# Peptides against a protein of PDB entry 8PQO: the designs that were tried, part 14

Target 1, 252 residues: chain A of PDB entry 8PQO
Amino acid sequence: VLLKEYRVILPVSVDEYQVGQLYSVAEASKNETGGGEGVEVLVNEPYEKDGEKGQYTHKIYHLQSKVPTFVRMLAPEGALNIHEKAWNAYPYCRTVITNEYMKEDFLIKIETWHKPDLGTQENVHKLEPEAWKHVEAVYIDIADRSQVLSKDYKAEEDPAKFKSIKTGRGPLGPNWKQELVNQKDCPYMCAYKLVTVKFKWWGLQNKVENFIHKQERRLFTNFHRQLFCWLDKWVDLTMDDIRRMEEETKRQ

## One batch from the design tools (peptide; made by RFdiffusion4, then SolubleMPNN)

Design b1_p9_4_s2 (from b1_p9_4, 4 letters changed)
Fold by OpenDDE base, seed 4:
Structure b1_p9_4_s2 (fold): chain B 252 residues (1-252), chain A 9 residues (1-9)
Amino acid sequence: as target 1 above (252 residues)
Amino acid sequence: FLEEVFKIL
């Protein structure tokens, strides 16, 4: 098991981020060629449990069409079916990813708190002290080009070049986080993403767990760069606008 | 096999 807490600081409010996240997820999904192919939505319903109220989703990602034919032919039954269960009770979110073949030997859990701070809270997910000692805190700087793979880099998604016309935010210079503290009128937040990865296979555990974390970090970095650089597209949208857009997309 | 599967995630 490998745990990391990714802390993504953004020059947006927690309330703004709720809209921006939903918009950016929808936009990213549209930009992916074959986005939604092999995705089965089993459940999408409101839930209420233990004082947590939100939206529950259960999806299956059927990867059979996404892997080479030889992989598909050699893959055990259920090995290419990924289950995603998500509880969205914004500002708290939890996603649990499992695999039918690996069962208890595979887990990706992503727990996110969105807080109106600069990533300074320790153990926001309230782990036991002994468990917390094993969590690596990883700061993602959306302005730091060195954190972006060359193949993922787009100039239009570069926070160091983008300036929001609607909000005046950006471009984000090397010291943008320090400067933000002095800008009383600029909102900020941190997404604290506790990622738990378990891949219990002898000889491959560390390799796969580290690989998954590398992919998650990459995803979070690119997504939040997009979210910020798309600020002018979503900042004036309401949650009702987002819901309407989601309904329109489901009808296509 | 595993690397190909996880690249899609």
Scores: peptide ipSAE 0.031, ipTM 0.731, DockQ to the pose 0.168
Fold by OpenDDE base, seed 1:
Structure b1_p9_4_s2 (fold): chain B 252 residues (1-252), chain A 9 residues (1-9)
Amino acid sequence: as target 1 above (252 residues)
Amino acid sequence: FLEEVFKIL
């Protein structure tokens, strides 16, 4: 098991981020050809548990069409089905990813708190002290080009070049987080993403767990760069506007 | 393989 807490600081409010996240997910999904192919939605309903209220989703990702034919032919039953269970109780979210074949030997869990701070809270997920000692805190800086792979770099998605016309935010210089403390009119937040990766396979555990974390970090970096650089597209949208966009996307 | 899976998620 490998645990890391990714802390993503953004020059947006917690309330703004709720809209921006949903918009950016929808926009990214539109840009990915075939994002809906092989996705089955089993459950999409409100839930209430232990004082937490939100939306519960259960999706199955069928990977049979996305793997080479020889892999599909050799894959055990259920090996190419990934289950995603998500509890969205914003500002808290939890996602649990499992595989039918691997059962308890495979888990990705992503627990996110969105807080109106600069990533200064320790153990926001309230882990036991012994478990918290094993968590690496990883700061993602959306303005740091060195954290972006050359193949993923786009100039229109560079926070160091972008300036919001609607909000006046950006471009983000090297010291933008320090300067933000002095800018009373610029909201800020941190997304605290506790990622738990479990892959129990002899000789491959560390390799696969580290690989998954590398991909998650890459995803979070690129996504939040997009979210910020798309600020002028979503900052004036309401949650009702987002719901309409999601319904329109489901009909396509 | 896994990179494509994470793009879907």
Scores: peptide ipSAE 0.031, ipTM 0.735, DockQ to the pose 0.226
Fold by OpenDDE base, seed 2:
Structure b1_p9_4_s2 (fold): chain B 252 residues (1-252), chain A 9 residues (1-9)
Amino acid sequence: as target 1 above (252 residues)
Amino acid sequence: FLEEVFKIL
């Protein structure tokens, strides 16, 4: 098991982020060729549990079309089906990713708290002290180009170049996070993403767990760069606007 | 958030 807490600081409010996240997910999905292909939505319903209220989703990702034919032919039954269970009770979110074949030997859990701070809270997910000692805190700086793979770099998605016309936010200089403290009119938040990766396969555990974390970090970095650089597209949208857009997209 | 995780897998 490998645990890391990714802390993504953004010059947006927690309330803004709720809109921006949903918008950016939708846009990122549209930009991906074959977005939604092999995705089965089993459940999408409101839930209430232990005082938490939100939306529960259960999706299956069928990877059969995403792997080479020889892999598909050799793959055990269920090995190419990934289950994603998500509890979205914003500002808290939890995602649990499992595989039918690996069962308890594979887990990706992503627990996110969105807080109106600069990533300064320790153990926001309230882990036991012994468990918390094993968590690496990883700061993602959306302005730091060195954290972006050259193949993922786009100038239009560079927070160090982007200037929001609507909000006046950006470009994000090297010290942008420190400068936020002095900018009373600029909201900020941190997404605290506790990622638990479990891959119990002898000889491959560390390799796969580290690989998954590398991919998650890459995803979070690119996504939040997009989210910020798309600020002018979503900042004036309401949650009702987002819901309408989602409904329209489902009808197409 | 979820759709992005699977795009990387």
Scores: peptide ipSAE 0.032, ipTM 0.740, DockQ to the pose 0.329
Fold by OpenDDE base, seed 3:
Structure b1_p9_4_s2 (fold): chain B 252 residues (1-252), chain A 9 residues (1-9)
Amino acid sequence: as target 1 above (252 residues)
Amino acid sequence: FLEEVFKIL
């Protein structure tokens, strides 16, 4: 098991981020050719549990078309089906990813708290002290080009070049996080993403767990760079506007 | 293929 807490600081409010996240997820999904192939939505319903109220989703990703024919022919039943269960109770979110074949030997869990701070809270997910000692805190700086792979870099998605016309936010210089403390009119937040990765196959555990964390970090970095650089597209949208856009996207 | 899986996640 490998635990890391990714801390993503953004020059947006927690309330703004709720809109921006949903917009950016929808926009990213449109830009991915074939991202909808083999996705089955089993459940999409409101839930209420232990004072947590939100939206529950259960999706299956069928990978049979995404692997070579020989892999598909040799794969055990359920090995190419990935289950994603998500609880969105913003500002808290939880996603659990499992595989039918691997059962307890595979888990990806992503738990996110969105807080109106600069990533200074320790153990925001309230882990036991012994478990918390094993968590690496990883700061993602959306302005730092060195954290972006050259193949993922786009100038139009660079926070160090972008300036919001609607809000006046950006471009983000090297010390932008420190400058935020002195800018009373600029909201800020941190997304605390606790990522738990378990891959309990002999000889592959460390390699696969580290690989998954590398991909999650890449995903979070690119997504939040997009979210910020798309600020002028979503900052004036309401939650009702987002719901309409999601319904229109489901009809295409 | 894992890289494609993480794109949809």
Scores: peptide ipSAE 0.031, ipTM 0.728, DockQ to the pose 0.226

Design b1_p9_4_s3 (from b1_p9_4, 6 letters changed)
Fold by OpenDDE base, seed 1:
Structure b1_p9_4_s3 (fold): chain B 252 residues (1-252), chain A 9 residues (1-9)
Amino acid sequence: as target 1 above (252 residues)
Amino acid sequence: YLMEVFKVL
């Protein structure tokens, strides 16, 4: 098991981020070729549990069309089906990813708190001290080009170049987080993403767990760079606007 | 909510 807490600081409010996240997810999905093919939505309903109220989703990702034919032919039953269970009780979210074939030997869990701070809270997920001491805290800086792969870099998605016309936010210089403390009119937040990766195959555990974390970090970096650079597209939208956009996308 | 993991696929 490998645990890391990714801390993503953004020059947006917690309330703004709720809209921006949903917009950016929808927009990223449109830009991906085949974003709906092989996704089955089993459940999408409100839930109430342990004082949490939110939306529960259960999705299956069928990977049969996304793997080479020889892999599909050799794959055991259920090996190419990935289950995602998500509890969205914003500002808290939890996602649990499992595989039918691997059962208890595979888990990705992503627990996110969105807080109106600069990533200064320790153990926001309230882990036991013995578990917390094994968590690596990883700061993602959306302005740091060195954290972006050359193949993922786009100039229109560079926070160091972008300036919001609607909000006046950006461009983000090397010291943007320190400068933000002195800017009374600019909101800020941190997304604290505790990622738990479990892969219980002898000889492959560390390699696969580290690989998954590398992919998650890459995804979080690129996604939040997009979210910020798309600020002028979503900052004036309401949650009702987002719901309409999601309904329109489901009908296509 | 597209999976944070499978947005890459």
Scores: peptide ipSAE 0.047, ipTM 0.786, DockQ to the pose 0.263; fails the geometry check
Fold by OpenDDE base, seed 4:
Order: sequence, then structure tokens, then C-alpha cells
Structure b1_p9_4_s3 (fold): chain B 252 residues (1-252), chain A 9 residues (1-9)
Amino acid sequence: as target 1 above (252 residues)
Amino acid sequence: YLMEVFKVL
């Protein structure tokens, strides 16, 4: 098991981020050709549990079309089916990813708190002290180009170049976080993403767990760069606007 | 809908 807490600081409010996240997820999904292929939505419903209210989603990702034919032919039954269960009770979210074949030997859990701070809270997910000692805190700086793979880099998604016309935010220089503290009118938040990865195959555990974390980090980095650089597209949208856009997209 | 892990998917 490998745990990391990714802390993504953004010059947006927690309330803004709710809209921006949903918008950016929708846009990113549209930009990925075939992103909906092999996705089965089993459940998408409101839930209430233990005082938590939100949206529950259960999806299956059928990866058979996304892997080489030889992998598909050799893969055990259920090995290419990934279940994602998500509880979105913004500002708290939890996603649990499992595989039919690996059962308890595979788990990805992503728990996110969105807080109106600069990533300074320790153990926001309230882990036991002994468990918390094993969590690596990883700060993602959306302005740091060195954190972006060259193949993922787009100039239009570079926070160091982007200037929001609507909000006046950006571009984000090397010291943008320090400067933000001095700008009373600029909101900020941190997404604290506790990622738990478990891959219990002897000899592959560390390799796969580290690989998954590398992919998660990459995903979070690119996504939040997009989210910020798309600020002018979503900042004036309401949650009702987002819901309408989602319903329109489902009909396509 | 993007997965948290496979938002690329």
C-alpha cells in the first residue's frame, strides 16, 4: 500500500472550484476521443449517509477496446473491467476503484477535501497518527512547468501565461502563492487529495503502486492547469448551468 | 465522465 496526499493550491474559491471542476471534467471528457467508449453507468443517484449528502455514482470501465488485442486475449475474465464508485459530497469527495479479477488485491482510493487554505492543514483526512506518518505530502504547483510532461504541455493550458480577463487572475509567476497571500481580493483553496493505492502482487506491488501514483499526479497536474486556464469559460456559470450542460451532453 | 484515475480515458 502506498499513500500520498496531493495538495493542489488554486487561486479560486472553494465555491468557484465546484463549478470549475464539473466544467473542466466535462470539457476534458469531450476532448478525449472515445472517452465515453466502454463506460457503463450502473448507478447515478443522490445519497444520504451518516450526515453526508451528495451524488453517488457507480461506473464500470470496460478496457477491452483500449488495450492491445493480445492483452485482451490473454486477460483473465474481469481483469479489464474497472469499477469506480464515487461519492461526491462536495467539498468532500471519495472515489474507490476496484477490479473484478484482482478483488481485494487492487484498490485505488481517492479522498478529497477542498479547503479555503494554502495547503497548510496536516492530516485533513483524519488518519490515525501511525497511518499519517506513512503519507507523503506532495505539493502540485500548477504554474511549475517542470511538473508537466512535454507531451502534455499546451501553451493555452499554461497558468504561467494565462490571464483571466473576467477575474484578472494570472499569469501565475514563480512566487504566485506567496503573492496571493498579500492579495486580499484573490480567493484561494487547496484540494487535498489522499490517494491510497494497493496492488498486492508479489514482485510488482511497489512498481505498480508507484506507477499509479505517477499517473494520478500527472492527471491532477494537467486537470488543474486546465481548470485554471479555463477560468473565463466557467467562472460565470452557476451549478444550474452545469447541470443543464450535463443533461445536454447525456442526450448526445 | 472522466474517472479520477483514468480521466484520460
Scores: peptide ipSAE 0.045, ipTM 0.781, DockQ to the pose 0.303; fails the geometry check
Fold by OpenDDE base, seed 2:
Structure b1_p9_4_s3 (fold): chain B 252 residues (1-252), chain A 9 residues (1-9)
Amino acid sequence: as target 1 above (252 residues)
Amino acid sequence: YLMEVFKVL
């Protein structure tokens, strides 16, 4: 098991982020060829549990079309089906990813708290001390180009170049987080993303767990760069606007 | 989140 807490600081409010996240997920999904292909939505319903109220989703990702034919032919039954169970009770979210074949031997859990701070809270997910001591805190700086793979870099998605016309936010210089404290009119938040990866297969555990974390970090980095650089597209939208857009997208 | 799985795969 490998645990890391990714802390993504953004020059947006927690309330803004709720809109921006949903918009950016939708937009990013449109930009991916085959976005939604092989995705089965089993459940999409409101839930209430233990004082948490939100939206529950259960999706299956069928990877059969995304792997080479020889992999598909050799893959055990269920090995190419990934289940995603998500509890979205913003500002808290939890996603649990499992595989039908590996069962308890594979887990990706992503627990996110969105807080109106600069990523300074320790153990926001309230882990036991023994568990918390094994968590690596990883700061994602959306302005730091060195954290972006050259193949993922786009100038139009570079926070160090982007200037929001609507909000005046950006470009984000090297010290933008420190400067943010002095900018009374600029909101900020941190997404604390505790990622638990379990891949219990002898000889491959560390390799796969580290690989998954690398992909998650890459995803979070690129996504939040997009989210910020798309600020002018979503900042004036309401949650009701987002809901309408989602319903319109489902009808297409 | 769709974002957490779709972009990793």
Scores: peptide ipSAE 0.048, ipTM 0.785, DockQ to the pose 0.285; fails the geometry check
Fold by OpenDDE base, seed 5:
Structure b1_p9_4_s3 (fold): chain B 252 residues (1-252), chain A 9 residues (1-9)
Amino acid sequence: as target 1 above (252 residues)
Amino acid sequence: YLMEVFKVL
C-alpha cells in the first residue's frame, strides 16, 4: 500500500471551484476521442449517510476496445472491467476504484477535501497517527512548467502565460503563492487529495503502485492547469448552468 | 462526472 496526499493550490474560491471542476471535467471529456466508449453508468443517485449528503455514482469502464487485440485475448475474464464508485458531497469527495478480476488485491481510493487555505493543514483527512506518518505530502504547483511533460504542454493551458480578462487573475509567476497573501481581493483554496493505492501481487507491488501515483499526479497537474486557464469560460456560470449542460450532453 | 479514472486512462 502506498499513500500520498497531493495538495493543489489554486487562485479560486472553494465555491468557484465547484463550478470550475464540473465544467473542466465536461470539457476534458469532450476533447478525449473515444472517452465515451465503454463507459456504463450503473447508478447515479442522491445519498445521505452519517450526516454526509451528496451524489453517488457507480460506473464501469470497459477497456476491451481500448487495448490491443493480443491483450484482449490474453486478459482473464473481468480483468478489463474497472469499477468506479464515487461519493460527491462537495467540499468532500471520495472515489473508490476496483477491478473484477483482482478483487481485494487492487484498490485505488481518492479522498478530497477542498479548503480555503494555502495547503498548510496537516492530516485534514484525520488518519490515525500511525497511518499519517507513512503519508508523503506532494505539492502540485500549476505554474511550474518543470512538473509538466513536454508531450502534455500547451501554451494556451500555461498558468504562467494566462491572464483572466474577467477576474484579472494571472499570469502566475514563480512566487505567485506568496504574493496571494498580499492580494486581499484574490481568493485561494487547496484541494487535499489523499490517494491510497494497493496492488498486492508479489514482485509487482511497488512498481505498479508507484506507476499509478505517477499517472494520478500527471492527471491532477494537467487538469488543474486547464481549470485555471479556462477560468473566463466558467467563472460566470452557475450550478444550474452546469446542470443544463450535463443534461444536454446526456441527450447527445 | 467522468472524474477520477478517465483522468488517469
Scores: peptide ipSAE 0.047, ipTM 0.786, DockQ to the pose 0.250

Design b1_p9_4_s4 (from b1_p9_4, 6 letters changed)
Fold by OpenDDE base, seed 4:
Structure b1_p9_4_s4 (fold): chain B 252 residues (1-252), chain A 9 residues (1-9)
Amino acid sequence: as target 1 above (252 residues)
Amino acid sequence: LLMEVFKLL
């Protein structure tokens, strides 16, 4: 098991981020999946549990079309089906990723708190002290081009070049986080993403767990760069606007 | 094989 807490600081409010996240997920999903090919939505319903109220989703990612033919032919039944269960009770979110074949030997859990701070809270997920000692805190700087793979880099998704016309935010220079502290009128937040990765295959555990963390970090970096650079597209949208857009997308 | 699958996520 390998735990890391990714801290993503953004020059947006917690309330703005709720809209921006949903918008950016929708746009990213359109761009990557070709409209949701190989994604089955089993459940998408409101839930209420233990005072947590939100949206529950259960999706299956069918990877059979995404892998080489030889992998598909050799893969055991269920090995190419990934289940994603998500509880979105914003500002808290939890996602649990499992695989039918690996069962208890595979888990990705992503727990996110969105807080109106600069990533300064320790143990926001309230882990036991002994468990917390094993969590690496990883700061993602959306302005730092060195954190972006060359293959993922787009100039239109570069926070160091983007300036929001609607909000005046950006471009994000090397010291943007320090400058933000001095700008009383600019909202900020941190997304604290506790990622738990479990891969219990002997000899491959550390390699796969580290690899998954590398992919998650990449995903979070690219996503939040997009979210910020799309600010002018979503900042004036309401949650009701987002819901309408989601409904329209389901009808296509 | 699984490591290549995870490159797609």
Scores: peptide ipSAE 0.034, ipTM 0.735, DockQ to the pose 0.161
Fold by OpenDDE base, seed 2:
Structure b1_p9_4_s4 (fold): chain B 252 residues (1-252), chain A 9 residues (1-9)
Amino acid sequence: as target 1 above (252 residues)
Amino acid sequence: LLMEVFKLL
C-alpha cells in the first residue's frame, strides 16, 4: 500500500472550483476522442448517507479494446474490467477503483477535500496517527513547467502565460502563491487529494503502486493547469449550465 | 464526476 496526499493550490474559490471542475471534466472528455467506447454506466443517482448528500456513480471500464489482441486473449476473465465507484458530495469527493480479477489485491482510492486555504491543513482526511505518518504530502504547482512532461505541455494550457480577462488572475509567476497572500481580492483554495494505491502482487507491488501514483500526479497536474487556463470559459457559468453541458455530452 | 480512470486511459 502506498499513500500520498496531493495538495493542489489554485487561485479560485471553493465555489468557483465546483463549476470549473465539472466544466473541465466535460471539456477534457470531449477532447478525448474514442474514450467512450467500453464505458458502461451501471448507476448514476443522488445519494444521502451519514449526512453526506451527493451524486453516486458506478462505471465499468472495459479495457479489451485498449490492450493488444494477445493480452486480450491471455487475460483472465474480469482482468480487463475496472470498476469505478464515485461519491461526489462537493466539497468532499471519493472515488474507489477496483478490478474484478484482482478483487481485494487491487485498490485505488482517491479522497478529496476542497478547502479555502493554501494547503496548510494536516490530516484533513482524519487518518489514524500511525496511518498519517506513512502519507507523503506532495505539492502540485500548476505554474511549475518542470512538473509537466514535454509531451503534455501546451502553451495555451500554461498558467505562467495565461491571463484571465474576466477575473484579471494570472499569469502565475514562480512566487504566485506568496503573492496571492497579499492579494485580498483573489480567492484561493487547495484540493487535498489523498490517494491510496494497493497492488498485492509479489515482486510487482512497489513498481505498480509507484506507477499509478505517477499517473495520478500527471493527471492532477494537467487537469488543474487546464482548469485555470479555461477560467474565462467557465467562471460565469451556473451549475444549471454545467448540467445542460453534461446532458449534451451524454447524448454524443 | 471525477472520471479519474477515464482521464488516465
Scores: peptide ipSAE 0.044, ipTM 0.769, DockQ to the pose 0.211
Fold by OpenDDE base, seed 3:
Structure b1_p9_4_s4 (fold): chain B 252 residues (1-252), chain A 9 residues (1-9)
Amino acid sequence: as target 1 above (252 residues)
Amino acid sequence: LLMEVFKLL
């Protein structure tokens, strides 16, 4: 088991981020070639549990078309099916990823709190003190080009070059977080993403757990760079505008 | 492969 808390600071409010996240997820999904191929939506409904209210989704990702024929022929039953269960109760979100074949031997859990701070809260997910001692805090800086792989780098998705016309925010210089504290009119937030990875396979645990965390970090970095650089596309949208866009995307 | 399938945010 490997736990890391990724802290992503953004020059947006918690309320703005709710719109920006949904827009950016929808836009990223359109840009992915084959991003809907082999995705089955089993459940998409409102839920209420323990005072938490939100949207529950259960999806299956069928990987049979994405793997070589020899892997498909040798794969055990259920080994190429990945289940994603998500509870979106913004500003809290939880995603649980499992595999039918590996059962308890494979888990990815992503728990996110969105807070109106600069990533200064410790144990925001309220872990037991002994469990919290094993969590590595990882700060993601969306302006830091050194955190981006050269193959993922796009100049139009660079926060260090982007300036929002609608809000005046950006470009984000090397000290943008420190400067933000002095800018009374610029909102800020932190996404606290607690990622739990379990891969119980003898001799591969550490390698796979570290690999998954590397992919998650890459994903969070690229996504939040896009979210910020798309600010002028989504900042004036309402939640009703987002719902219409989601409905239009489901009809395509 | 995981990044193309997982809308994991």
Scores: peptide ipSAE 0.042, ipTM 0.751, DockQ to the pose 0.259
Fold by OpenDDE base, seed 5:
Structure b1_p9_4_s4 (fold): chain B 252 residues (1-252), chain A 9 residues (1-9)
Amino acid sequence: as target 1 above (252 residues)
Amino acid sequence: LLMEVFKLL
């Protein structure tokens, strides 16, 4: 098991981020050719449990069409089906990813708190002290180009070049987080993403767990760079505007 | 493949 807490600081409010996240997920999904192929939505319903109230989703990702024919022919039954269970109780979210073939030998869990701070809270997920001492804290700086792979870099998705016309936010210089403390009118937040990765196969555990964390870090970095650079597209939208856009996308 | 799935997260 390998645990890391990714801390993503953004020059947006917790309330703005609720709209911006949903918009940016929808936009990123549209830009992916074949992103909708092999996704089955089993459940999409409201839930209430232990004082947590939100939306529950269960999706299956069928990877059979996305892998080469030789991989499909060699893959055990259920090995190419990934289950995603998500509990969205914003500002808290939990996602659990499992595989039918690997059962208890594979788990990815992502638990997120969105807080109106600069990533300074320790143990925001309230882990036991013995578990918390094994968590690596990883800061993601959306302005730091060195954290972006050259193949993922786009100038139109660079926070160090972008300036919002609607809000006046950006461009984000090397000291933008320190400068933000002096800008009383600019909101800020941190997304605290506790990622738990479990892969129990002997000899491959550390390699696969580190690989998954590398992909998660890459995803979170690119997504939040896009979210900020798309600020003028979503900052004036309401939650009702987002719901209409989601309904229109389901009809296509 | 995992990254394409995770972009929906």
Scores: peptide ipSAE 0.042, ipTM 0.751, DockQ to the pose 0.231

